# Peptides against a protein of PDB entry 1BH9: the designs that were tried, part 109

Target 1, 89 residues: chain A of PDB entry 1BH9
Amino acid sequence: FSEEQLNRYEMYRRSAFPKAAIKRLIQSITGTSVSQNVVIAMSGISKVFVGEVVEEALDVCEKWGEMPPLQPKHMREAVRRLKSKGQIP

## One batch from the design tools (peptide; made by RFdiffusion4, then SolubleMPNN)

Design b2_p28_6_s2 (from b2_p28_6, 10 letters changed)
Fold by OpenDDE base, seed 4:
Structure b2_p28_6_s2 (fold): chain B 89 residues (1-89), chain A 28 residues (1-28)
Amino acid sequence: as target 1 above (89 residues)
Amino acid sequence: SLEEALKALFDKILEALEAGTLDDLLVY
């Protein structure tokens, strides 16, 4: 595994979005109750999303000739690039 | 819709990432 892949794996392993918070957010938008499976799916997709942003941010950091840890400026630039590529909304 | 909910969630996550406060959204 690359360092990038390991970093993403560790992030997935160590953390999770609060299930209740995701549920509340979804329900506030949809106006109806959602199942546990929907919350799990949304949480999983969100983790993948974070991973993609972090991956891009690591690339930005490297391209700028800098070393981890990632800083907000790397994240902001990553988001701009991913939007430009049409990889995120 | 669930699509709208996902977009809202992504927006919240992006805001946290750009602010360096994603840790505030996570549980361990």
Scores: peptide ipSAE 0.452, ipTM 0.846, DockQ to the pose 0.781
Fold by OpenDDE base, seed 2:
Structure b2_p28_6_s2 (fold): chain B 89 residues (1-89), chain A 28 residues (1-28)
Amino acid sequence: as target 1 above (89 residues)
Amino acid sequence: SLEEALKALFDKILEALEAGTLDDLLVY
């Protein structure tokens, strides 16, 4: 794939989610305040999730004989495959 | 529950990935 596509993947891999946003989302679901450690854990899991989805989506794109950039259909298929493999919940 | 929170977070991330707007959710 193109350097541009790979660079975007690396950006996702090297990036992080804002702690405040993660905290707000968790608290909106649980209805209670969450610790910094919970936010850190959820952020880490989310980072791994993004990396795995993008990696799988690139594989899907290639196996379908298509070229970047990744499209929504590649992302959706990637998630389905990862779930079937038990790699993501 | 935390499990529900994680699923909600994943759904939000997936939505951003599909929309090509994940960059809006990220810090570097």
Scores: peptide ipSAE 0.461, ipTM 0.851, DockQ to the pose 0.749
Fold by OpenDDE base, seed 3:
Structure b2_p28_6_s2 (fold): chain B 89 residues (1-89), chain A 28 residues (1-28)
Amino acid sequence: as target 1 above (89 residues)
Amino acid sequence: SLEEALKALFDKILEALEAGTLDDLLVY
């Protein structure tokens, strides 16, 4: 893969979700204020989740004989495979 | 519960991934 293609993957690994958005989502569901540590934990778990899906999607892309960038079809297939493997809910 | 919140978060992430719009949600 080109350097640009690899950089995109690295961006996913280095990325994060806005803490304020995660906080609002959690509070809307729990109905109570949540601590910074809860937001950090949820953010970290989400980052791992994205990483696993993207990694599987890259594998799908390669196995299909295709080149990056990843497309929605790769993501959908990745999710299906990960669920089949019992790696994600 | 926090479990319900996490599931909701995962669902939103999957929706963005399958739509190709995850970048719109990310901070680098």
Scores: peptide ipSAE 0.441, ipTM 0.843, DockQ to the pose 0.798
Fold by OpenDDE base, seed 1:
Structure b2_p28_6_s2 (fold): chain B 89 residues (1-89), chain A 28 residues (1-28)
Amino acid sequence: as target 1 above (89 residues)
Amino acid sequence: SLEEALKALFDKILEALEAGTLDDLLVY
């Protein structure tokens, strides 16, 4: 894969979601204030999710004999496969 | 529910990944 794609993957792997953004999203759904522990948990799960999706998408792209950059179809297929494997809900 | 919140979060992340805009949601 291209250096750009690999760098992007590493960026996703090393990145984090802003606490405030996660908190606001959760609260928009629950309608109530959420604890710091909930935000931490959701943030951690989100990071793992990103890493797994990108990794799976890269695998899909490679197995399909295609070249970077990743496309929506790779992401969608990645999620489908991860769900089938029971790795994500 | 928290489950609904998680699903919404995943959907948002996936949408960003597909659009190539996840960087806008991240901090390093």
Scores: peptide ipSAE 0.465, ipTM 0.852, DockQ to the pose 0.728

Design b2_p28_6_s3 (from b2_p28_6, 10 letters changed)
Fold by OpenDDE base, seed 2:
Structure b2_p28_6_s3 (fold): chain B 89 residues (1-89), chain A 28 residues (1-28)
Amino acid sequence: as target 1 above (89 residues)
Amino acid sequence: KLDEALEALFEKILEALIEGKLEELLEY
């Protein structure tokens, strides 16, 4: 894989989702306020989710004999595969 | 309902990933 692609992946891996955005989203759906711990948990789960999708997409890209950067088709295929494996909802 | 929230969040994340705009949702 290209250095650029790996660097971008590492950036995603080292980053976090904004707590405020996650909190607002959860509250808009649940209709109730959520604790900081819930937001932290959801953020962590989201982070893991991103990592799994990206890793699978990189694998898809390679298996298709293509080179990075990842394209929408790689991401969509990754999601399909992960759902099939029961690794993501 | 938390599961619904999680699913909604995942959908937004997936959309961002597919569009190559995940960085816009991230803090560093």
Scores: peptide ipSAE 0.460, ipTM 0.848, DockQ to the pose 0.784
Fold by OpenDDE base, seed 5:
Structure b2_p28_6_s3 (fold): chain B 89 residues (1-89), chain A 28 residues (1-28)
Amino acid sequence: as target 1 above (89 residues)
Amino acid sequence: KLDEALEALFEKILEALIEGKLEELLEY
């Protein structure tokens, strides 16, 4: 990994999605208020999602015979593969 | 509805990942 990429990934691993932002998004779609437990669950699932995409993207990068840092094309391909496997919606 | 919310959230996250701007969606 490049130093920059490693730093970004390290930051995300030690961070969380803002509860207020998650709550607002959910409520915007559902049209009603949601519990803090729902917000917490959605935040956790989102973090796992990021990890899965990055992991798959690294695999794509390797399989294409390329070296880090990850590029948008690796992320896009990772998403396609994960959707194909039914691992993400 | 929660499923739709989750998908919308995932799309937002993916956009950030692709653009290298995930940090802007996070708090520490």
Scores: peptide ipSAE 0.461, ipTM 0.849, DockQ to the pose 0.740
Fold by OpenDDE base, seed 3:
Structure b2_p28_6_s3 (fold): chain B 89 residues (1-89), chain A 28 residues (1-28)
Amino acid sequence: as target 1 above (89 residues)
Amino acid sequence: KLDEALEALFEKILEALIEGKLEELLEY
């Protein structure tokens, strides 16, 4: 893959979701305060989720004989495949 | 309800990924 895509992947790898944003989202759904540990866990799970989707999308792109960058259609197909595998909800 | 929260979070992440705007949700 291109250096550009590798760079973007590395950006995702070294980044994190803001704890405050995750906390607000969870609390808006649960209706109660959420512990720091829950926020940390959700952040970690989200990071893994992103990695799995991107890796699957890269595989889709290759299998379709297409070149980077990833397009929405690759992401959508990746999600479908991961769901069918039971890898993501 | 944590599963509901996780699903909602995943949906937001997916939307960002599809639109190529995940970087806007991340901090480095």
Scores: peptide ipSAE 0.445, ipTM 0.842, DockQ to the pose 0.807
Fold by OpenDDE base, seed 4:
Structure b2_p28_6_s3 (fold): chain B 89 residues (1-89), chain A 28 residues (1-28)
Amino acid sequence: as target 1 above (89 residues)
Amino acid sequence: KLDEALEALFEKILEALIEGKLEELLEY
């Protein structure tokens, strides 16, 4: 894979979802206030989730013998595989 | 409800990933 593609993965790995955005999203679903600890937990889980999806998508791209960058089809296939493995909901 | 929220969050993230717009949701 290209350095650009790997760098993008690292950007995702080193980044974080804004706490305010996570809080708003959760509250829009639950209809109630959410504690800071829940926001932190959800943010952390989401970060791990992104990493797992991207890693799987890279594997898909490689196994399909295709060149970077990742395409939507790689992401969709990655999700399917991770669900089948029970690694994501 | 938290499990529902988490699943919805995952769906939102997946949508962003598929569209190649995850960077718009991130801070560094």
Scores: peptide ipSAE 0.453, ipTM 0.848, DockQ to the pose 0.751

Design b2_p28_6_s4 (from b2_p28_6, 11 letters changed)
Fold by OpenDDE base, seed 3:
Structure b2_p28_6_s4 (fold): chain B 89 residues (1-89), chain A 28 residues (1-28)
Amino acid sequence: as target 1 above (89 residues)
Amino acid sequence: SLEEARERLFELILEALEEGRLLDLLEF
């Protein structure tokens, strides 16, 4: 994979979603206020989700014998595989 | 529900990944 692809992956893995943005998103969906603990938990699982999806998608792309950049089909297949392995809900 | 919120959040994240816009939503 190119340096660009790896750099983006590392940024996804090391970065985090702003708590305020996560809180606003959850509240827009649920229609009610959420606690700080819920925001922390949702931020955590979101970070894990991003990291695992990107890593799995890179593996999918490589195993399919294709070259970067990652495409939607790689992301969708990655999620399907991770769910089947019980790594993400 | 929180489950619904999680599902919709994950869908949104996937869309951002597919469009290469996820970094715009992150803090470093």
Scores: peptide ipSAE 0.480, ipTM 0.853, DockQ to the pose 0.656
Fold by OpenDDE base, seed 1:
Structure b2_p28_6_s4 (fold): chain B 89 residues (1-89), chain A 28 residues (1-28)
Amino acid sequence: as target 1 above (89 residues)
Amino acid sequence: SLEEARERLFELILEALEEGRLLDLLEF
């Protein structure tokens, strides 16, 4: 894979969603305030999810014999595969 | 529910990935 792809993957892996944004999103869905612990937990699983999806998508791209950059189809297939593996809900 | 929130969050993340916009959602 290109350095660009690896760099983007590392950015995904090393970064996280803003806590405030996650909190607002959760609260918009639940209709009630959520604790800091809930935000932290949700942030954590979201981070893991991003990393797993991107990594799987890179693998999908390679296995399909295609070249980067990642495309939507790689992301969708990655999610399908991860779900089938029971790695993500 | 929190489960619903997680599901929607994951869907949002997937959409961002598909659109190549995930980096716009992240803090560095």
Scores: peptide ipSAE 0.486, ipTM 0.856, DockQ to the pose 0.723
Fold by OpenDDE base, seed 2:
Structure b2_p28_6_s4 (fold): chain B 89 residues (1-89), chain A 28 residues (1-28)
Amino acid sequence: as target 1 above (89 residues)
Amino acid sequence: SLEEARERLFELILEALEEGRLLDLLEF
């Protein structure tokens, strides 16, 4: 990765999902109250998940001879590739 | 279940990513 690509990736890696939103979403799906630890865990694995997709998208962007910022087309291609590799469902 | 919640969350994340709305999901 170029310095620019790595910098943007690190920015995403340093980010987090809003706990309140995650909690509401989980409770909406499960129909039950969830603990703070569950929210933290879910936020964490989601962050890792985003990281995998973004990293693949950055690779796609580079292979296509393009520069950041990432565009929807890079994300769509990344998802396709990750599914093909069996890395995501 | 929590498994279902994770699956739904991941699906929403993927949709956001593919629509260019990743930043809307994140806080720094």
Scores: peptide ipSAE 0.490, ipTM 0.858, DockQ to the pose 0.734
Fold by OpenDDE base, seed 4:
Structure b2_p28_6_s4 (fold): chain B 89 residues (1-89), chain A 28 residues (1-28)
Amino acid sequence: as target 1 above (89 residues)
Amino acid sequence: SLEEARERLFELILEALEEGRLLDLLEF
Protein backbone atom coordinates (compact mmCIF):
# COMPACT_ATOMS: atom_id res chain seq x y z
CA PHE B 1 0.00 0.00 0.00
CA SER B 2 1.01 3.60 -0.52
CA GLU B 3 1.69 5.76 2.49
CA GLU B 4 -1.59 7.57 2.03
CA GLN B 5 -3.50 4.31 1.76
CA LEU B 6 -1.90 3.07 4.95
CA ASN B 7 -2.76 6.34 6.67
CA ARG B 8 -6.39 6.03 5.68
CA TYR B 9 -6.46 2.41 6.77
CA GLU B 10 -5.01 3.45 10.10
CA MET B 11 -7.71 6.07 10.45
CA TYR B 12 -10.38 3.43 10.01
CA ARG B 13 -8.52 1.11 12.35
CA ARG B 14 -8.50 3.76 15.07
CA SER B 15 -12.15 4.64 14.58
CA ALA B 16 -15.04 3.23 16.57
CA PHE B 17 -18.79 3.12 16.43
CA PRO B 18 -20.41 5.31 19.06
CA LYS B 19 -21.85 3.09 21.76
CA ALA B 20 -25.17 4.90 21.79
CA ALA B 21 -25.60 4.42 18.06
CA ILE B 22 -24.74 0.73 18.22
CA LYS B 23 -27.09 0.27 21.16
CA ARG B 24 -29.93 1.92 19.27
CA LEU B 25 -29.25 -0.17 16.19
CA ILE B 26 -29.22 -3.43 18.11
CA GLN B 27 -32.35 -2.52 20.03
CA SER B 28 -34.15 -1.54 16.84
CA ILE B 29 -33.38 -4.99 15.46
CA THR B 30 -34.03 -7.12 18.54
CA GLY B 31 -36.89 -5.08 19.93
CA THR B 32 -35.42 -5.36 23.42
CA SER B 33 -32.90 -3.51 25.56
CA VAL B 34 -29.27 -4.60 25.45
CA SER B 35 -26.49 -4.48 28.02
CA GLN B 36 -23.31 -2.49 27.79
CA ASN B 37 -21.34 -5.71 27.39
CA VAL B 38 -23.40 -6.68 24.37
CA VAL B 39 -22.80 -3.24 22.86
CA ILE B 40 -19.07 -3.52 23.47
CA ALA B 41 -18.89 -6.98 21.96
CA MET B 42 -20.96 -6.00 18.94
CA SER B 43 -18.90 -2.85 18.45
CA GLY B 44 -15.69 -4.84 18.51
CA ILE B 45 -16.94 -7.39 16.02
CA SER B 46 -18.21 -4.62 13.76
CA LYS B 47 -14.88 -2.83 13.93
CA VAL B 48 -13.04 -5.95 12.83
CA PHE B 49 -15.58 -6.41 10.07
CA VAL B 50 -15.10 -2.87 8.77
CA GLY B 51 -11.35 -3.33 8.93
CA GLU B 52 -11.54 -6.40 6.74
CA VAL B 53 -13.66 -4.61 4.16
CA VAL B 54 -11.49 -1.49 4.14
CA GLU B 55 -8.33 -3.55 3.85
CA GLU B 56 -9.77 -5.38 0.87
CA ALA B 57 -10.88 -2.08 -0.66
CA LEU B 58 -7.38 -0.66 -0.30
CA ASP B 59 -6.06 -3.74 -2.04
CA VAL B 60 -8.60 -3.23 -4.82
CA CYS B 61 -7.60 0.40 -5.20
CA GLU B 62 -3.94 -0.53 -5.42
CA LYS B 63 -4.49 -3.38 -7.85
CA TRP B 64 -6.53 -1.08 -10.08
CA GLY B 65 -3.61 1.31 -10.11
CA GLU B 66 -5.65 4.10 -8.60
CA MET B 67 -4.84 6.72 -5.98
CA PRO B 68 -6.61 7.41 -2.70
CA PRO B 69 -9.08 8.27 -1.40
CA LEU B 70 -11.16 5.12 -1.48
CA GLN B 71 -14.33 5.47 -3.49
CA PRO B 72 -17.61 3.59 -3.34
CA LYS B 73 -16.54 1.52 -6.34
CA HIS B 74 -13.59 0.17 -4.35
CA MET B 75 -15.90 -0.73 -1.48
CA ARG B 76 -18.38 -2.45 -3.77
CA GLU B 77 -15.66 -4.50 -5.40
CA ALA B 78 -14.18 -5.36 -2.01
CA VAL B 79 -17.54 -6.60 -0.78
CA ARG B 80 -17.98 -8.69 -3.90
CA ARG B 81 -14.57 -10.27 -3.44
CA LEU B 82 -15.03 -10.97 0.24
CA LYS B 83 -18.42 -12.54 -0.36
CA SER B 84 -16.99 -14.73 -3.09
CA LYS B 85 -14.32 -15.88 -0.65
CA GLY B 86 -16.96 -16.59 1.97
CA GLN B 87 -15.32 -14.16 4.36
CA ILE B 88 -18.37 -11.99 4.89
CA PRO B 89 -22.10 -12.74 4.81
CA SER A 1 -31.77 -12.68 18.30
CA LEU A 2 -28.32 -11.20 18.68
CA GLU A 3 -27.17 -13.31 15.76
CA GLU A 4 -29.83 -11.74 13.60
CA ALA A 5 -28.87 -8.33 14.95
CA ARG A 6 -25.24 -8.89 13.98
CA GLU A 7 -26.20 -9.96 10.49
CA ARG A 8 -28.45 -6.96 10.01
CA LEU A 9 -25.85 -4.61 11.46
CA PHE A 10 -23.27 -5.96 9.03
CA GLU A 11 -25.71 -5.44 6.18
CA LEU A 12 -26.21 -1.82 7.22
CA ILE A 13 -22.46 -1.31 7.49
CA LEU A 14 -21.95 -2.72 4.01
CA GLU A 15 -24.61 -0.41 2.63
CA ALA A 16 -22.94 2.56 4.29
CA LEU A 17 -19.54 1.54 2.94
CA GLU A 18 -20.82 1.14 -0.58
CA GLU A 19 -22.49 4.55 -0.42
CA GLY A 20 -19.50 6.31 1.13
CA ARG A 21 -21.34 7.11 4.35
CA LEU A 22 -19.32 5.07 6.85
CA LEU A 23 -17.42 8.04 8.26
CA ASP A 24 -20.70 9.61 9.29
CA LEU A 25 -21.27 6.64 11.60
CA LEU A 26 -17.84 6.62 13.22
CA GLU A 27 -15.97 8.55 15.85
CA PHE A 28 -12.21 8.95 16.14
Scores: peptide ipSAE 0.493, ipTM 0.859, DockQ to the pose 0.726

Design b2_p28_7_s1 (from b2_p28_7, 15 letters changed)
Fold by OpenDDE base, seed 2:
Structure b2_p28_7_s1 (fold): chain B 89 residues (1-89), chain A 28 residues (1-28)
Amino acid sequence: as target 1 above (89 residues)
Amino acid sequence: SEVDEKIEKALFEFSLKEAERFAKELFS
């Protein structure tokens, strides 16, 4: 990461996640209203997952001898590796 | 439960899209 990239990374990690979208997504599946606490919990899990995927994808990109920006192939490989490591289902 | 699995799958797919958006912002 450059200094600017690191700053944007940290800013994202500290910013609010799209909770409204998460709420709608869950409610579309359950068919009932979802509490704020559930939305907060699911949003937190999603945000952690986002961070792990991006970090793994960056590692994949580097190990393949390629330069950013990340491509779909890096994201797909990242998910595959995280699943094999048991870090995500 | 099946509902939990559907939620998990949906959250994963949503998060993957968010990850792509995040990645774009990192290198913009």
Scores: peptide ipSAE 0.517, ipTM 0.865, DockQ to the pose 0.721
Fold by OpenDDE base, seed 3:
Structure b2_p28_7_s1 (fold): chain B 89 residues (1-89), chain A 28 residues (1-28)
Amino acid sequence: as target 1 above (89 residues)
Amino acid sequence: SEVDEKIEKALFEFSLKEAERFAKELFS
């Protein structure tokens, strides 16, 4: 994890999440408009989830004695572990 | 409810795809 990568990671954590995409996603399910507060809440949940998955995947990669970049197997294992911990649904 | 479950599933899948995309960006 280089300094540049760390900076990009930190910038992502501080940046806004794609609320428009989440709004469209929810509306495609409900069939009607969604309130701004709901979009904000869902966006926040999604952002936290993304961060946790990536961090866990990096940990998995390291614990397996492997080097970046992250591979699908790291992401899958990360999700499995987070579910086991009750961290994600 | 069924709607809640659909939203949860869709949100999970969406976020997972975003995580994969971000992971690629980190090392690009």
Scores: peptide ipSAE 0.510, ipTM 0.861, DockQ to the pose 0.677
Fold by OpenDDE base, seed 4:
Structure b2_p28_7_s1 (fold): chain B 89 residues (1-89), chain A 28 residues (1-28)
Amino acid sequence: as target 1 above (89 residues)
Amino acid sequence: SEVDEKIEKALFEFSLKEAERFAKELFS
């Protein structure tokens, strides 16, 4: 990471996840209202997952000897690896 | 439960898209 990239990364980690979108997503499945606490919990889990995927993708990119930005192939491989490790569904 | 599995899958797919968006922002 450059300093700017690290700053953006840290800002993302500290920022709020799109709770409204997650609320709508869950409600579209349940067909009923979802509590704020559930949305917060799911948002937190999703945020952690996002971080794990991006970090894994960066690792993939580096191990493949390639330079940023991340490409779809890095993201796909990251997901594959995380699934194989049992870290994501 | 079936509902839990659907939620898990949906959140997974949603988060993947968010990860892609974040990755783009990270290197913009």
Scores: peptide ipSAE 0.518, ipTM 0.865, DockQ to the pose 0.719
Fold by OpenDDE base, seed 1:
Structure b2_p28_7_s1 (fold): chain B 89 residues (1-89), chain A 28 residues (1-28)
Amino acid sequence: as target 1 above (89 residues)
Amino acid sequence: SEVDEKIEKALFEFSLKEAERFAKELFS
């Protein structure tokens, strides 16, 4: 990362996740209201997951000898690798 | 449970899209 990219990365990592969207998503499945604590927990899990996927994708990009920005193929391979490691479903 | 699995899958798909958005934002 450049300093600018690192800053954007850290800002994203520390920023709020789309809790409203997650709440709606969960409620669409459960059919009932979801507690704030559950939304917070799910948001946190999702946030961590996003970071892991992007970091893995960056590693993939580097290992393939390619330069950013990340492409869909990097994201797909990242997910595949993380699934293989049992780190994501 | 089945509900938990559905939630997990849905969150996974949702987060993947967020990851793509994040990736684009990183290099914009």
Scores: peptide ipSAE 0.524, ipTM 0.867, DockQ to the pose 0.721

Design b2_p28_7_s2 (from b2_p28_7, 16 letters changed)
Fold by OpenDDE base, seed 5:
Structure b2_p28_7_s2 (fold): chain B 89 residues (1-89), chain A 28 residues (1-28)
Amino acid sequence: as target 1 above (89 residues)
Amino acid sequence: SEVEKKIMEALFKMALEEAERLAKELFS
């Protein structure tokens, strides 16, 4: 596995999206019960979002000629860029 | 749909918070 793949795996593994929280969130919007499979799927999407944000932030940090750790400014810029690309809402 | 968009937006907000937490851990 490449370092990138490993990093993504770690992000997915370490990111936490409790099923109960996801379920409540979705149900608060839909007004109806949500299946376990839907919760799992939404959790997966959320984890992908985490990865995209972190990866973009790292890219921002690098492009700005800065070194880790990531700072709020990197995260803010990452979100801005991802939104402009239509990759995140 | 609008419902789907709202769900995705809400999930993203959660993800952003988690991303910030994770980012700190990765470089702590």
Scores: peptide ipSAE 0.458, ipTM 0.846, DockQ to the pose 0.576
Fold by OpenDDE base, seed 1:
Structure b2_p28_7_s2 (fold): chain B 89 residues (1-89), chain A 28 residues (1-28)
Amino acid sequence: as target 1 above (89 residues)
Amino acid sequence: SEVEKKIMEALFKMALEEAERLAKELFS
């Protein structure tokens, strides 16, 4: 695996999305019961979002010639860029 | 669909909060 892949793995591993919270969120929108598999899938998608945001933020930090840790301004810029590219809602 | 869009947007908001938490932990 590349360093990038390992970093993504670490981000996914460290991310937490309780099933109960995800289920409640979805059901509050749909108004109907949601299967366990759907909850699992949505949790996975959420983790992908986390990874994309953090990766973009790190890129922003580097492009701005700054050093970690990531700051709110990096996160905000990352979200803006990802939205403009249609990669996040 | 509109429902799917709302779900994805809501999940993203949750993800963003988690991303911020994770970002802090990555450099702690």
Scores: peptide ipSAE 0.395, ipTM 0.825, DockQ to the pose 0.543
Fold by OpenDDE base, seed 3:
Structure b2_p28_7_s2 (fold): chain B 89 residues (1-89), chain A 28 residues (1-28)
Amino acid sequence: as target 1 above (89 residues)
Amino acid sequence: SEVEKKIMEALFKMALEEAERLAKELFS
């Protein structure tokens, strides 16, 4: 395994997206019941979003010539960049 | 679809909050 793979795995492992919360969120939009498989899939997608934001923020921090830990300004810039790239909503 | 878009946007908002929490933990 590469360091990058391990890092992403750690982010996915540590991120928390309670099934109940995701289920309620989706059902509030669709107005109908949501299957367990859909909730699991949505949880996975959400974790990918987390990874993309954090990785972009780290890149921003580095490009700005700054050192960790990440600050709110890095997160804000990361989101802006990802949106411009069409990678996140 | 519009419904799918709304779902993805809502999930992203949740993910953003979690990303901020996780970012802090990565360096703790």
Scores: peptide ipSAE 0.377, ipTM 0.814, DockQ to the pose 0.562
Fold by OpenDDE base, seed 2:
Structure b2_p28_7_s2 (fold): chain B 89 residues (1-89), chain A 28 residues (1-28)
Amino acid sequence: as target 1 above (89 residues)
Amino acid sequence: SEVEKKIMEALFKMALEEAERLAKELFS
């Protein structure tokens, strides 16, 4: 595995998305009950979002000639770029 | 669909908050 792959795995592993919270969120939008499998799938998507944002933010930080830790300005720019690329909503 | 869009946007907002938390922990 590459360092990038390992870092992404670590981000996925360490990110926390309580199933109950995701379930409530979805149900508040749909107005109907949501299955466990749907919650699991949505949790996975959310973890992907986390990885994409953090990776893009690190790229922004590097391109700006700055060093970690990541700052709010890096996160904001990352989101802007990912939206422009159509990678996130 | 609009429902799907709303779900994805809401999940993204949750993910962004978690990303910020995780980013801090990664460099703590």
Scores: peptide ipSAE 0.422, ipTM 0.832, DockQ to the pose 0.562

Design b2_p28_7_s3 (from b2_p28_7, 15 letters changed)
Fold by OpenDDE base, seed 5:
Structure b2_p28_7_s3 (fold): chain B 89 residues (1-89), chain A 28 residues (1-28)
Amino acid sequence: as target 1 above (89 residues)
Amino acid sequence: SAVEEKIMKALFELSLKEAEKFAKRLFS
């Protein structure tokens, strides 16, 4: 990462909070209203997932001897690896 | 539980979409 990219990365991790989307997602499954605290917790988990996928994809890209930007093939391989490690569903 | 598993899987799918968007922004 460049310093600018790292800054963008950190800013995203701090600021992203897709409250409405998370709430709708959970409610579509449970069929009942969800508390604000649950939405916050799930948003945090989502942030972790995003970070893990992106970081793993970057690792894949590097190990394949390729340069950014990330391509769909990197993301797919990242997901496959993370699932094999039991780090994501 | 089954419900929790469904939530986590759906949450991951949502997160994956966000990851793709973020990756684009990261290297723009």
Scores: peptide ipSAE 0.613, ipTM 0.914, DockQ to the pose 0.670
Fold by OpenDDE base, seed 1:
Structure b2_p28_7_s3 (fold): chain B 89 residues (1-89), chain A 28 residues (1-28)
Amino acid sequence: as target 1 above (89 residues)
Amino acid sequence: SAVEEKIMKALFELSLKEAEKFAKRLFS
């Protein structure tokens, strides 16, 4: 990351997340209302997932000897690797 | 549990979409 990219990265990690979508997602599975605290917790996990995927994708891009921006193939490979390592569901 | 696993998998799928958006933003 450049300094600017790192800053945007960190800002994103601390920024708000689509809580409404997460709430709907959970409620669609549980069939009941979900507390705000649970949504907040899940939002945090989601942000972790985002970070892990992006970081892994950057690693993939570098290992393949390619230059940014990240492409779908990098994201797909990142997900595959993270799943194989048991770091994502 | 099965429910928790379903939630986590679905959450990841949602997160993946956000990751794609974020990746674009990082390099825009």
Scores: peptide ipSAE 0.605, ipTM 0.911, DockQ to the pose 0.671
Fold by OpenDDE base, seed 2:
Structure b2_p28_7_s3 (fold): chain B 89 residues (1-89), chain A 28 residues (1-28)
Amino acid sequence: as target 1 above (89 residues)
Amino acid sequence: SAVEEKIMKALFELSLKEAEKFAKRLFS
């Protein structure tokens, strides 16, 4: 990461997240209302997933001897590797 | 549980979409 990219990364981690979408997602599965605390917890997990995918994708990009920006192929490979490691569903 | 697994998988799919958006922002 460049200094700017690192800053953007940290800003993202501290920024708002689509909590409304997460709430709807959970409720669509459970069929019942979901508490704010559960949504917050799930939002946190979502942020972890985002970070892991992006970091793994960057690693893939580097290992393949390629330069950013990240492409779909990097993201797909990242997901495959993370699933293989049992780090994501 | 099955419900929890469904939630986690769906949550990941949503997160993946967010990851793509985030990646674009990082290198914009």
Scores: peptide ipSAE 0.613, ipTM 0.914, DockQ to the pose 0.674
Fold by OpenDDE base, seed 3:
Structure b2_p28_7_s3 (fold): chain B 89 residues (1-89), chain A 28 residues (1-28)
Amino acid sequence: as target 1 above (89 residues)
Amino acid sequence: SAVEEKIMKALFELSLKEAEKFAKRLFS
């Protein structure tokens, strides 16, 4: 990452995540209300997933000898690799 | 549990959509 990209990355990590969407997602599965703490925890996990996918996609892009920006094919391959490593669901 | 697995998988799918948005921001 360039310094600017690193800054944007860090700012994203500190920014709010779609808590409402996460709450709805969980409640649609459990059928019951979800506490704020659970939503916060799940938001944190989601941010970890985002970071892992993007970082893996960057690695894929580099290994394929290609240059940014990331393309859908990089994201798809990243997900495949992370799943094979057991790092994501 | 099965419920937890469903939640994690669904959460990951949601995260993928966010990852795509984030990737665009990184290189904008």
Scores: peptide ipSAE 0.613, ipTM 0.914, DockQ to the pose 0.674

